Peptides against a protein of PDB entry 6B4J. Designs and how they scored, part 5

Target 1, 315 residues: chain A of PDB entry 6B4J
Amino acid sequence: DITMQWYQQLQDASMQCVLTFEGLTNSKDSQAKKIKMDLQKAATIPVSQISTIAGSKLKEIFDKIHSLLSGKPVQSGGRSVSVTLNPQGLDFVQYKLAEKFVKQGEEEVASHHEAAFPIAVVASGIWELHPRVGDLILAHLHKKCPYSVPFYPTFKEGMALEDYQRMLGYQVKDSKVEQQDNFLKRMSGMIRLYAAIIQLRWPYGNRQEIHPHGLNHGWRWLAQILNMEPLSDVTATLLFDFLEVCGNALMKQYQVQFWKMLILIKEDYFPRIEAITSSGQMGSFIRLKQFLEKCLQHKDIPVPKGFLTSSFWRS

## One batch from the design tools (peptide; made by RFdiffusion4, then SolubleMPNN)

Design b1_p10_8_s4
Fold by OpenDDE base, seed 5:
Structure b1_p10_8_s4 (fold): chain B 315 residues (1-315), chain A 10 residues (1-10)
Amino acid sequence: as target 1 above (315 residues)
Amino acid sequence: MPLKSFPLPP
């Protein structure tokens, strides 16, 4: 399976990255520990500062991240920090940066859906300049949200239940699995972030180049989802999240073919989702149904709330 | 990749 091969390749690359900077992360030397912490903060704090407030602030954040990845010194915590402070600094920063982008999907976007767009446009722009960060974003995303691939992890003989739950994307702490609502919230955030990344370009980059991971991957994702058996509550939730965020962009890109896809969802896939939806899970199903019915009736997919406008970039 | 690489589901 080509999809699973791609998944595994990204996971292997991520694992190899971790091994590469193991010396930095495992060091007991006080100076190395300080460098590690400084680099970690320098990589992650700017991402946490991404907001919908002003385009100028977003540019400053982007420039800071890019400078750090380019080996330039940046100010962090009142100190000058550079990836050159340690031979493994760049690999570590790339990994932690990618991890933080996905974490913002998992946390910030999960709670504030409109946050997907400013985070995604920075991630996309950084990906254009630093392809390895993009691969690591995918690796982290796929690991936390296998539905972003998409694939459904299977229980294997001899596997611990907790490990299977983690493979499905659940958090398990102190032998307690997270509640379904929290799980779906986190998955939604990550899918929404992904759906935003594949459609957005950093406006100050070379936009003549192809998107490093563009809307063709959105089409692939939809095609793959529709070729899979639906999962209870999960499929209806994430399909809605995905289409709400990138449906307008997909409509513009694929036109008639996209509408054929939506008709297929309504006519062929909805009954399959309904068949596995319990009475207590009808909320997600109804939300998806109403969204698609509205879109098909109006022959339009609305621009998502929070989509970045020209006025944002002038602020 | 072109759309042809990702056909509509049957």
Scores: peptide ipSAE 0.020, ipTM 0.666, DockQ to the pose 0.184
Fold by OpenDDE base, seed 4:
Structure b1_p10_8_s4 (fold): chain B 315 residues (1-315), chain A 10 residues (1-10)
Amino acid sequence: as target 1 above (315 residues)
Amino acid sequence: MPLKSFPLPP
């Protein structure tokens, strides 16, 4: 399976990245520990500062991240920090930055859906300039949310239940599995972030270049989902999240083909979702139903709430 | 392959 090969390749690359900077992360040297912490803060704090407040502030954050990845010194915690402070500094920063972007999907976007857009546009712009960060974003995303690949992990013989639960994307702490609502909330946040990344370009970049991971991957994702058996609650939830965020962009890009896809979803795939939906899962089902019906009736997919306007970039 | 030529799922 080409999809699973791609998944595994990204996981292997991520693992190799971790191995490359293990000297920095496992060092007992006080100076190495200090450098590690400074680099970690420099990589992650700017991402946490991303907001919908002003385009100018977002540009400052982008420029800071790009400067750090370019080997330039940046101010972090009142200190000058550079990836050149350690031979493994760049690999470590790229990994931690990518991890933080996905974490913002998992946490911030999960709680505030509109946050997907400012985070995604920075991530897309950084990915354009630093492809390795993009690969690491995918690796982190796929590991935390296998539905972003998409694939549905299966229970294998000899597997511990907790390990299976983790493979499905659940958090398991002290032998307690995460509540379903929290799980779906986190998965939704990550899917929404992904759906935003694939459609957004950094406005101050070279727009003549092809998006490093553009809407074609959105089309691929939909095609793959529709070729899979739906999962109870999960499919209805994430399909809605994806279409709400990037449906308008897909409509504009693929036009008649997109509408054919949407009709197939409503007429052929939606009944399959219905067949596996329990009475306790009707919320996600109804939400998807209403969205599909509205879009087909109006022959339009609305621009998602929180989409960055020209006024945002002038602020 | 042009993006617009990507096949629909079955």
Scores: peptide ipSAE 0.021, ipTM 0.673, DockQ to the pose 0.150
Fold by OpenDDE base, seed 3:
Structure b1_p10_8_s4 (fold): chain B 315 residues (1-315), chain A 10 residues (1-10)
Amino acid sequence: as target 1 above (315 residues)
Amino acid sequence: MPLKSFPLPP
């Protein structure tokens, strides 16, 4: 399976990255610990500062992240911080930065869907300049949300139930599994972030270049989802999230082919979702239904709320 | 780019 090979390759690359900076991570030296913490803060704080408020602030954040990844010193916590402070500094920062982008999907975007766009445009722009960060974003995303690949992890003989739950993307703390609503909320945030990344380009970059992970991956994702059996509540939720965020962009890019796919979703795939939907899961089902019906009726998919406009970039 | 027909599921 090509999709599973791709998944495994990204996980292997991520694991290799962790091994590369293990010296920095495991060091008992006080200076190394300080450097690690400074680098971690320098990588993650700018991402947490991303907001929908002003394009100028977003540019400042982007420039700071790019400067850090380029080996330039940046100010963080009142200190000058550079990846050159340790031979493993760049690998560590790339990993932690990618991890933080995905974390903003599962936390910030999960709670505020409109936050997907400013986070995604920064992530896309950084990915364009730093491909390794992009691969690590995918690795983190795929690990936390296998539905972003997409695939459904299988229970293997001898596997602990908790480990299987974690593979499915659930958080398990103190032998307590995450509630389904919270799980779906986090998965939704990550899918929405991904759907935003694949359609957005940093406006101050070379837009003549091909998007490093563009809408063709959105088409692939949809095709793969449709080739899979629906999963109760999950498929209806995430399919809606994906189409709400990137459906307009896919419509513009693929036109007639997109509408053929949307009809296929409504006529062939949606009944399969219905067949596995319980009375307690009707909310996600109804939401997807209403969205599909509205889009097909109007022959249009609305621009998602929070989509970045020219006025945002002038602020 | 030829959108190679990702096989829409039959």
Scores: peptide ipSAE 0.021, ipTM 0.665, DockQ to the pose 0.101
Fold by OpenDDE base, seed 1:
Structure b1_p10_8_s4 (fold): chain B 315 residues (1-315), chain A 10 residues (1-10)
Amino acid sequence: as target 1 above (315 residues)
Amino acid sequence: MPLKSFPLPP
């Protein structure tokens, strides 16, 4: 399976990255520990500062992240911080930065859907300049949300139930699995972030270059989802999230082909979702149904709320 | 990848 091979390659690259900076993470030296913490803060704090407020502020954040990744010193916590402070500093920062982007999907976007766009445009722009960060974003995303690949993790003989639940993306603490609503909320945030990344380009970059992970991956994702058996509540939720965020962009890019896909979803895939939907899960199904019916009726997919306009970049 | 690489389900 080509999809599973791609998944595994990204996970292997991520694991190799962790091994590369193990010396920094496991160091008992006080100076190394300090450097690690400074680098971690320098990588993650700018991402947490991303907001919908002003394009100028977003540019400052982008420039700071790019400077850090380029080996330039940046100010963090009143200190000058550089990846050159340790031989493993760059690998560590790339990993932690990628992890933080995915975490913003899991937390911030999950709670505030509009936050997907400013986070995604920074992530896309950084990915364009630093491909390794992009691969690590995918690795983190895929590990936390296998539905972003998409694939369904399988239970293996001898596997603990908790480990299987974690593979499915659930949080398990003190032998208690996460509630389904919280699980879906986190998955939704990550899918929305991904759907935003694949359609956005950093406006101050080289626009002549092809998007490093563009809308063709959105088409791939949809095609793969539709070739899979639906999962109860999960498929209806994430399909809605994806289409709400990137449906307009896909419509503009693929036109007639996109509409054929929407018809296929409504006519062929919906009955399969409905067949596995319990009465308590009808909310997600109804939401997807209403969205698709409206889009097909109007022959239009609305621009998502929070989409960055030219006025945002002039602010 | 071209769209032909990602056919719609039958």
Scores: peptide ipSAE 0.022, ipTM 0.664, DockQ to the pose 0.136

## One batch from the design tools (peptide; made by RFdiffusion4, then SolubleMPNN)

Design b1_p11_4_s2
Fold by OpenDDE base, seed 4:
Structure b1_p11_4_s2 (fold): chain B 315 residues (1-315), chain A 11 residues (1-11)
Amino acid sequence: as target 1 above (315 residues)
Amino acid sequence: MKFRKIPLEPP
């Protein structure tokens, strides 16, 4: 399966990255520890500062991240920090930065759906300039949310239940599995972030270049989901999240062909979802159904709430 | 109805 091969290649690249900077991570040297912490803060704090408040602030954050990745010194915690402080510094920063973007999907976007757009536009812009960061974003995303690939992990013979739960994306702490509502909330946040990334371009970049991971991957994601058997509650939830965030963009890009896909979802896929949906899970399916039927009725998919407008960039 | 495989590549 080509999709699974792609998944595995990204995971392998991520693992190799970790091995590359292991010297920095495992060093007992006090100076190395200090550098590690400084680099980690420099990579992650700017991402946490992303907000919907002003485009000018977002540009400052972007410039800071780009400067750091470009080997330039940046101010962090009152110190001058550079990836050149350690031979493994760049790999470490790229990894931690990518991890933080996904974590913001998992946490911030999960709680505040509108936050997807400012985070995504920065991630997209950084990805355009630093492809390795993009690959690492995908690797982290796929690991935490296999449904972003998409695939549904299966239980293998001899596998521990907890390991299977982790493969599904559940957090397991102290032998306690995460509650379903929290799980779906995190997955939703990550899917929404992904759906935003594939449609957004950093406005100050070279717009003549092709998006490094654009709407063609949105089409692919939908096609792959529809080619798979639905998973109870999960598929309905994430399909809604995805369509709400990037449906408008896909409609504009693929027009009639996208509408045909939506009709197929209604006519062929909804019955399959409904067949596996319990009475307690009907809420997710109903939400998806109502959204899609409304779109088909109005022959329009609304621009998602929180979408960045020209006024945002002038702020 | 056997789902016709939707092409993974966009039109």
Scores: peptide ipSAE 0.486, ipTM 0.894, DockQ to the pose 0.710
Fold by OpenDDE base, seed 3:
Structure b1_p11_4_s2 (fold): chain B 315 residues (1-315), chain A 11 residues (1-11)
Amino acid sequence: as target 1 above (315 residues)
Amino acid sequence: MKFRKIPLEPP
């Protein structure tokens, strides 16, 4: 189908990118190794510094990332670093930057849901100026969280169980699979980050341009999820995460048509989720149900906690 | 009940 073709195209592009900078990553030359490490730090440290503290600091981080991607020298670890230090430097930095954004979803947002918004607005702004970074963000996101595509990976004949678990997004270390709660926590973080990206625009950019990956993809994601059979615990968890983060934005954008979708979720999809939910997994479903029923009752979806306000940008 | 597929494109 079209969704899986899109997924595969992004994965192929990501793989091609890795091959392009293989010379830099596999070099045994001391100088090349130093450049690689400097570029990696320059790409990733600013992303790790993103916080909810002040809009001015967020702008500084954005400007630094944009400068680096634009071929300008930036200060990192007391050194001047530029992608021009190596012919493969730009491709490498774009890849590592995209990887880091997704990692922040997986780790920071997973632990602190409100962190989704400052990370997402920077990612969105960078994506607008550097489309290749956006494609790589999607590629990394889809690989770590297939539910962001969305699709549910299937076991194939001859596949090792561990490989299947990894395909599902589980971490497998020393032949031990990740616990379900930790898995869902990471998936939640990535979905929340994605839900934030598709609705946010960098406020200092050209607002006349269309969002490079906007709310239309939010509609598509929901439609695709609802067109699939639910997966136990996963679907209820991630559907809640998605709606909590971008439900308000989707409501504002699509109005009555979005409300019709919510009614469909309640009437047609909830019974399907409940049918596959064990007694021990009812917590996730109950949370989703309570959230959606409250929204329908009040005819409103709340603005998510952590949403960036005008006061944030003046700080 | 034929679950009518939700269109992937927004309205």
Scores: peptide ipSAE 0.485, ipTM 0.893, DockQ to the pose 0.689
Fold by OpenDDE base, seed 5:
Structure b1_p11_4_s2 (fold): chain B 315 residues (1-315), chain A 11 residues (1-11)
Amino acid sequence: as target 1 above (315 residues)
Amino acid sequence: MKFRKIPLEPP
């Protein structure tokens, strides 16, 4: 399975990255600890500052992140910070930055869907300039949300239930599994962020270059989902999230062929979802069904709420 | 009806 091979390769690369900077993370030296904390803050704080308020602020954030990744000193917490302060600094920052982007998906986007777009456009732009960060974003995303690959983890003989729950993307704290609504909310946030990344380009970059992880991956994601048996509640929820965020972009890109895919979803896939959906889970399916049927009826998929306009970039 | 696998590569 090519999809699973890709998944595993990214996980392996992520693991190797962690090993490369273990000296920095495990050091007991006071100076090394200081550097680690400074680098971590420099990598993550700018991402947390991303907002829908102004394009100019977003550009400043982007420039700061790019400068840091380029080995230039940046101001963070009143101090000058550079990845050159430690031989493992760049690897560490790339990893933590990628992790933070995904975390914003599972937290900020989960709570505020429109936040997907400003986060995604920065992530896309950074990915274009720093491909390793993009690979690490995928690795973190896939680990937290297997459905972004997509695949549905299976229970293996001898596996602890908690381990299986974690593989599915659930948080387990103090032997208590996350509530289903919170789980789906986090998964939705990450899928929405992913759906935004694959369609957005940083407007101040070289637009002549191919998107490093573009809409072709959106097609692939949909195709893979449709080639799999649906998972109760999860598939209907995330398929809606994905289509709401990037359906318009996919329609514009693939036109008639994308409409054929939507018809296939309605005619062939909806019955499969409905067959596994309990009465208590019908809400997610109905939402998906209503959305898709409306799109087919109107022969249009709306631009998602929060999509960045020219007016945003002029602010 | 055997669902034909949708190609993963876009047209």
Scores: peptide ipSAE 0.482, ipTM 0.894, DockQ to the pose 0.691
Fold by OpenDDE base, seed 1:
Structure b1_p11_4_s2 (fold): chain B 315 residues (1-315), chain A 11 residues (1-11)
Amino acid sequence: as target 1 above (315 residues)
Amino acid sequence: MKFRKIPLEPP
């Protein structure tokens, strides 16, 4: 399976990255610990500052992240910080930055869906300039949300239940599994972030270049989902999230062919979802069904709420 | 009805 090979390659690259900066993370030296903390803050704080308030502020954040990744000193916590402070600094920062983008998906976007767009446009722009960060974003995303690949992890003989639950994306703390609503909320945030990334380009970059991970991956994701048996509650939830965020963009890109896909979802896939959906889980399916039927009826998919307009970039 | 696999590559 090509999709699973891709997944594994990204996970392997991520693991190799962790091994590369192990010296920095495991160091008992006081100076190394200080550098690690400074680099971690420099990588993550700008991402946490991303907001929908003004395009100019977003540009400042982007420039700061790009400067850091380019080996230039940046101000963080009142200190000058550079990846050149340690031989493993760049790898560490790339990893932590990518991790933080995904974390903003599972936390900020999960709670505020509109936040997907400013986060995604920065992530996309950074990915364009720093492909390794993009690969690490995917690796982190895939690990936390296997449905973003997509695949559904299977229980293997001899596997602990908790390990299987974690593979499915659940948080397990003190032998207690995360509640389904919280799980789906986090998964939704990550899928929405991904759906935003694949359609957005940083407006101040070289637009002549191909998007590093564009709408063709949106088509691929949908195709792969539809080629799989649905998972109860999960598939309906995430399919809605994905279509709400990037359905308009996919419609514009693939036009009639995308509409054919939507018809297939309604005619062939909905019955399969419904067949595995309990009465208590029907809410997610109903939401998906209503959304898609409305789109088909109106022959239009609305621009998602929070989509960045030209006025945002002039702010 | 054999569910025809949707091509993973866009048209």
Scores: peptide ipSAE 0.486, ipTM 0.894, DockQ to the pose 0.691

Design b1_p11_5_s2
Fold by OpenDDE base, seed 2:
Structure b1_p11_5_s2 (fold): chain B 315 residues (1-315), chain A 11 residues (1-11)
Amino acid sequence: as target 1 above (315 residues)
Amino acid sequence: MKYTKIPLEPP
């Protein structure tokens, strides 16, 4: 399976990255610890500052992240910080930055869906300039949300239940598994972030270049989902999230062929979802159904709430 | 039921 090979390759690359900066992360030296913390803050704080408030602020954040990744010193916590402070600094920063983008998906976007767009446009722009960060974003995303690949992890003989739950993307703390609503909320946030990334380009970059991970991956994701048996509640939820965020973009890109896909979802895939959906889980399916039927009826998919406009970039 | 597989590559 090419998709699973791709998944594994990204996970292996991510694991190798962790090993490369292990010296920095495991150092007991006080100076190394200080450098680690400074680099971690420099990588993550700008991402946490991303907001829907002003395009100018977003540009400042982007420039700061790009400067850091380019080996330039940046101000963080009142100190000058550079990846050159340690031989493993760049790898560490790339990893932590990518991790933070995905974390903003599972936390910020999960709670505020409109936050997907400013986070995604920065992530896309950074990915364009720093492909390794993009690969690491995918690796983190895939590990936390296997449905973003997509695949559904299977229980294997001898596996601990908690490990299986973690593979499915659940958080397990103190032997307590995350509630389904919280789980789906986090998965939704990550899928929405992904759906935003694949359609957005940083407006101050070279827009003539091919998107590093563009709408073709959106088509692929949908095709892969539809080629799989649905998973109860999960598939309906995430399919809705994906279509709400990038359906308009996919419609504009693929036109009639995308509409054919939507018709196929309604005619062939909805019965399959419904067949595995319990009465208590029907809400997610109904939401998906209502959304898609409305789109088909109006022959239009709305621009998602929070989509960045020209007015945002002039602010 | 053999469902028609959707091509992974966009048109």
Scores: peptide ipSAE 0.514, ipTM 0.911, DockQ to the pose 0.748
Fold by OpenDDE base, seed 5:
Structure b1_p11_5_s2 (fold): chain B 315 residues (1-315), chain A 11 residues (1-11)
Amino acid sequence: as target 1 above (315 residues)
Amino acid sequence: MKYTKIPLEPP
């Protein structure tokens, strides 16, 4: 399976990255520990500062991240920080930055869906300039949300239940599994972030270049989902999240062919979802169904709430 | 029911 091969390749690359900077992360030297902390803050704090407030602020954040990745010194915590402070500095920063983008999906976007767009446009822009960061974003995303690949992890003989739960994307702490609502909320945030990334381009970059991970991956994701048996509650939830965020963009890009896909979802896939949906889980399915039926009826998919406008970039 | 597989590559 080509999709699973791609998944595994990204995971392997991520693991190799961790091994590459282990000298920095495992060092007991005081200076190395200081450098590590400074680099970690420099990589992650700007991402945390991303907001929907002003385009000018977003540009400043982008420039800071790009400068750091380019080997230039940046101010962080009142100190001048550079990836050149340690031979493993760049690898470490790329990894931590990618991890932080995904974390903003599972936390910030999960709680505030509109936050997907400013985070995604920065991530997309950084990805254009730093492809390795993009690969690491995918690796982190896929590990935390296998449904972003997409695939549904299976229980294997001899596997501990907790390990299976973790593979499914659940957090397990002190032998307690995450509540289903919190799980779905985090998964939704990550899918929404992904759906935003694949459609957005940094407006101050070279937009003549091909998107490094564009809407073609959105089509692929949908196709793969539809080629799989649905998973109870999860498929309906995430399919809605994905279509709400990037359905308009996919419609504009693929037009009649995308509408055919939506018709297929309604006619062929909805019965399959309904067949596995309990009465208590009907809410997610109904939400998806109502959304798609409205889109088909109106022959339009709305622009998602929070989509960045020209007004945002002028602020 | 044999479901027609959707091509993974966009049109």
Scores: peptide ipSAE 0.514, ipTM 0.912, DockQ to the pose 0.764
Fold by OpenDDE base, seed 3:
Structure b1_p11_5_s2 (fold): chain B 315 residues (1-315), chain A 11 residues (1-11)
Amino acid sequence: as target 1 above (315 residues)
Amino acid sequence: MKYTKIPLEPP
């Protein structure tokens, strides 16, 4: 399976990255620990500052992240910080930055869906200039949300139940598994972030270049999902999240062919979802069904709430 | 079960 090969390659690359900067992360030297902490803060704090407030502020954040990745010194916590402070600094920062983008999907976007767009446009722009960060974003995303690949993890012989739950993306703390609503909320945030990334381009870059991970991956994701058996509650939830965020963009890109896909979802895939949906889980399916039927009826998919407008970039 | 109904490559 080509999709699973791609998944494994990204995970292997991510693992190799971790091994590369292991010297920095495992160092007991006080100076190395300080550098690690400073680099981690420099990589992650700007991402946490991303907001829907003003385009000018977003540009400042982008420029700071790009400067850091380019080996330039940046101010963080009142100190000058550079990836050149340690030979493993760049690899570490790229990894932590990518991890933070995914974490913002998991936390911020999960709680505030509109936050997907400013985070995604920065991530897309950074990915364009720093492809390795993009690969690491995918690796982190795939590990936390296997449904972003997409695939549904299977229980293997000899596997502990807790490990299987983690593979599915659940958080397990003190032998307590995460509640389903919280799990779905986090998965939704990550899928929404991904759906935003694949359609957005940083407006101050070379827009004539091909998107490093564009809408063709959106089509592939949908096709892969639809070619799989649905998972109870999960598939309906995430399919809705994905279509709400990038359905308009996919419609514009693939036009009639995309509408044919939506018809197939309604006619062929909805019965399969409904067949595995319990009465207690019907809410997610109903939400998806109502959304898609409305789109088909109106022959339009609305621009998602929070989509960045020209006025945002002039602010 | 895997269904081969939709091409993975976009049109």
Scores: peptide ipSAE 0.503, ipTM 0.896, DockQ to the pose 0.538
Fold by OpenDDE base, seed 4:
Structure b1_p11_5_s2 (fold): chain B 315 residues (1-315), chain A 11 residues (1-11)
Amino acid sequence: as target 1 above (315 residues)
Amino acid sequence: MKYTKIPLEPP
């Protein structure tokens, strides 16, 4: 399976990255510990500062992240920080940066869907300049949200229930699994972030180049989801999230062929979702159904709320 | 899909 091979390759690369900077992360040396913390802050704080307020501020954040990844010194916590402070500094920063982008998906975007767009455009722009960061974003995303691959993890013989729950993307703390609503909220945030990344280009880059992970992956994701049996509540929820965020972009890109896909979803896939949906889960399916039927009726998919406009970039 | 396979590559 090509999709699973891709998943595994990204996970392997991520694991190898962790091994590469173990010297930095496991060091007992006080100076190394200081460097680690400085690099971690330099990598993650700018991402947390991303907001919908002004394009100029977003550009400053982007430039800071890019400078750090380029080996230039940046100011962080009142100190000059550079990945050159340690031989493993670049690998560590790339990993932590990618991790933070995904974390913003599961936390910030989960709570504020419109936050997907400013985070995603920075992530896309950084990915264009630093492909390894993009691969690590995917690795972190896939690990936390297997539905972003997509695949539905299966219970294996001898597996503990808690391990299966974690594999499904649930958080399990003190033998307590997170509530379903919180789980779906986090998954939604990550899918929405992903859906935003694949359609957005950093406006100050070379836009003539091919997107490093563009809308073709959006088509692939949809096709893969539709080629799989639906999972109760999860499929309806995430399919809605994905279509709401990138449906307009996919429509513009693939035109009639995308509309054919939407018709197929309505005619062939909805009955399959409905067949596995309990009365208590019907809300997610109804939301998806209403959204798609409205789009088909109007022959239009709305631009998602929070989409970055020209006025944003002039602010 | 059960009855129709959608190509993974875009058109």
Scores: peptide ipSAE 0.508, ipTM 0.906, DockQ to the pose 0.630

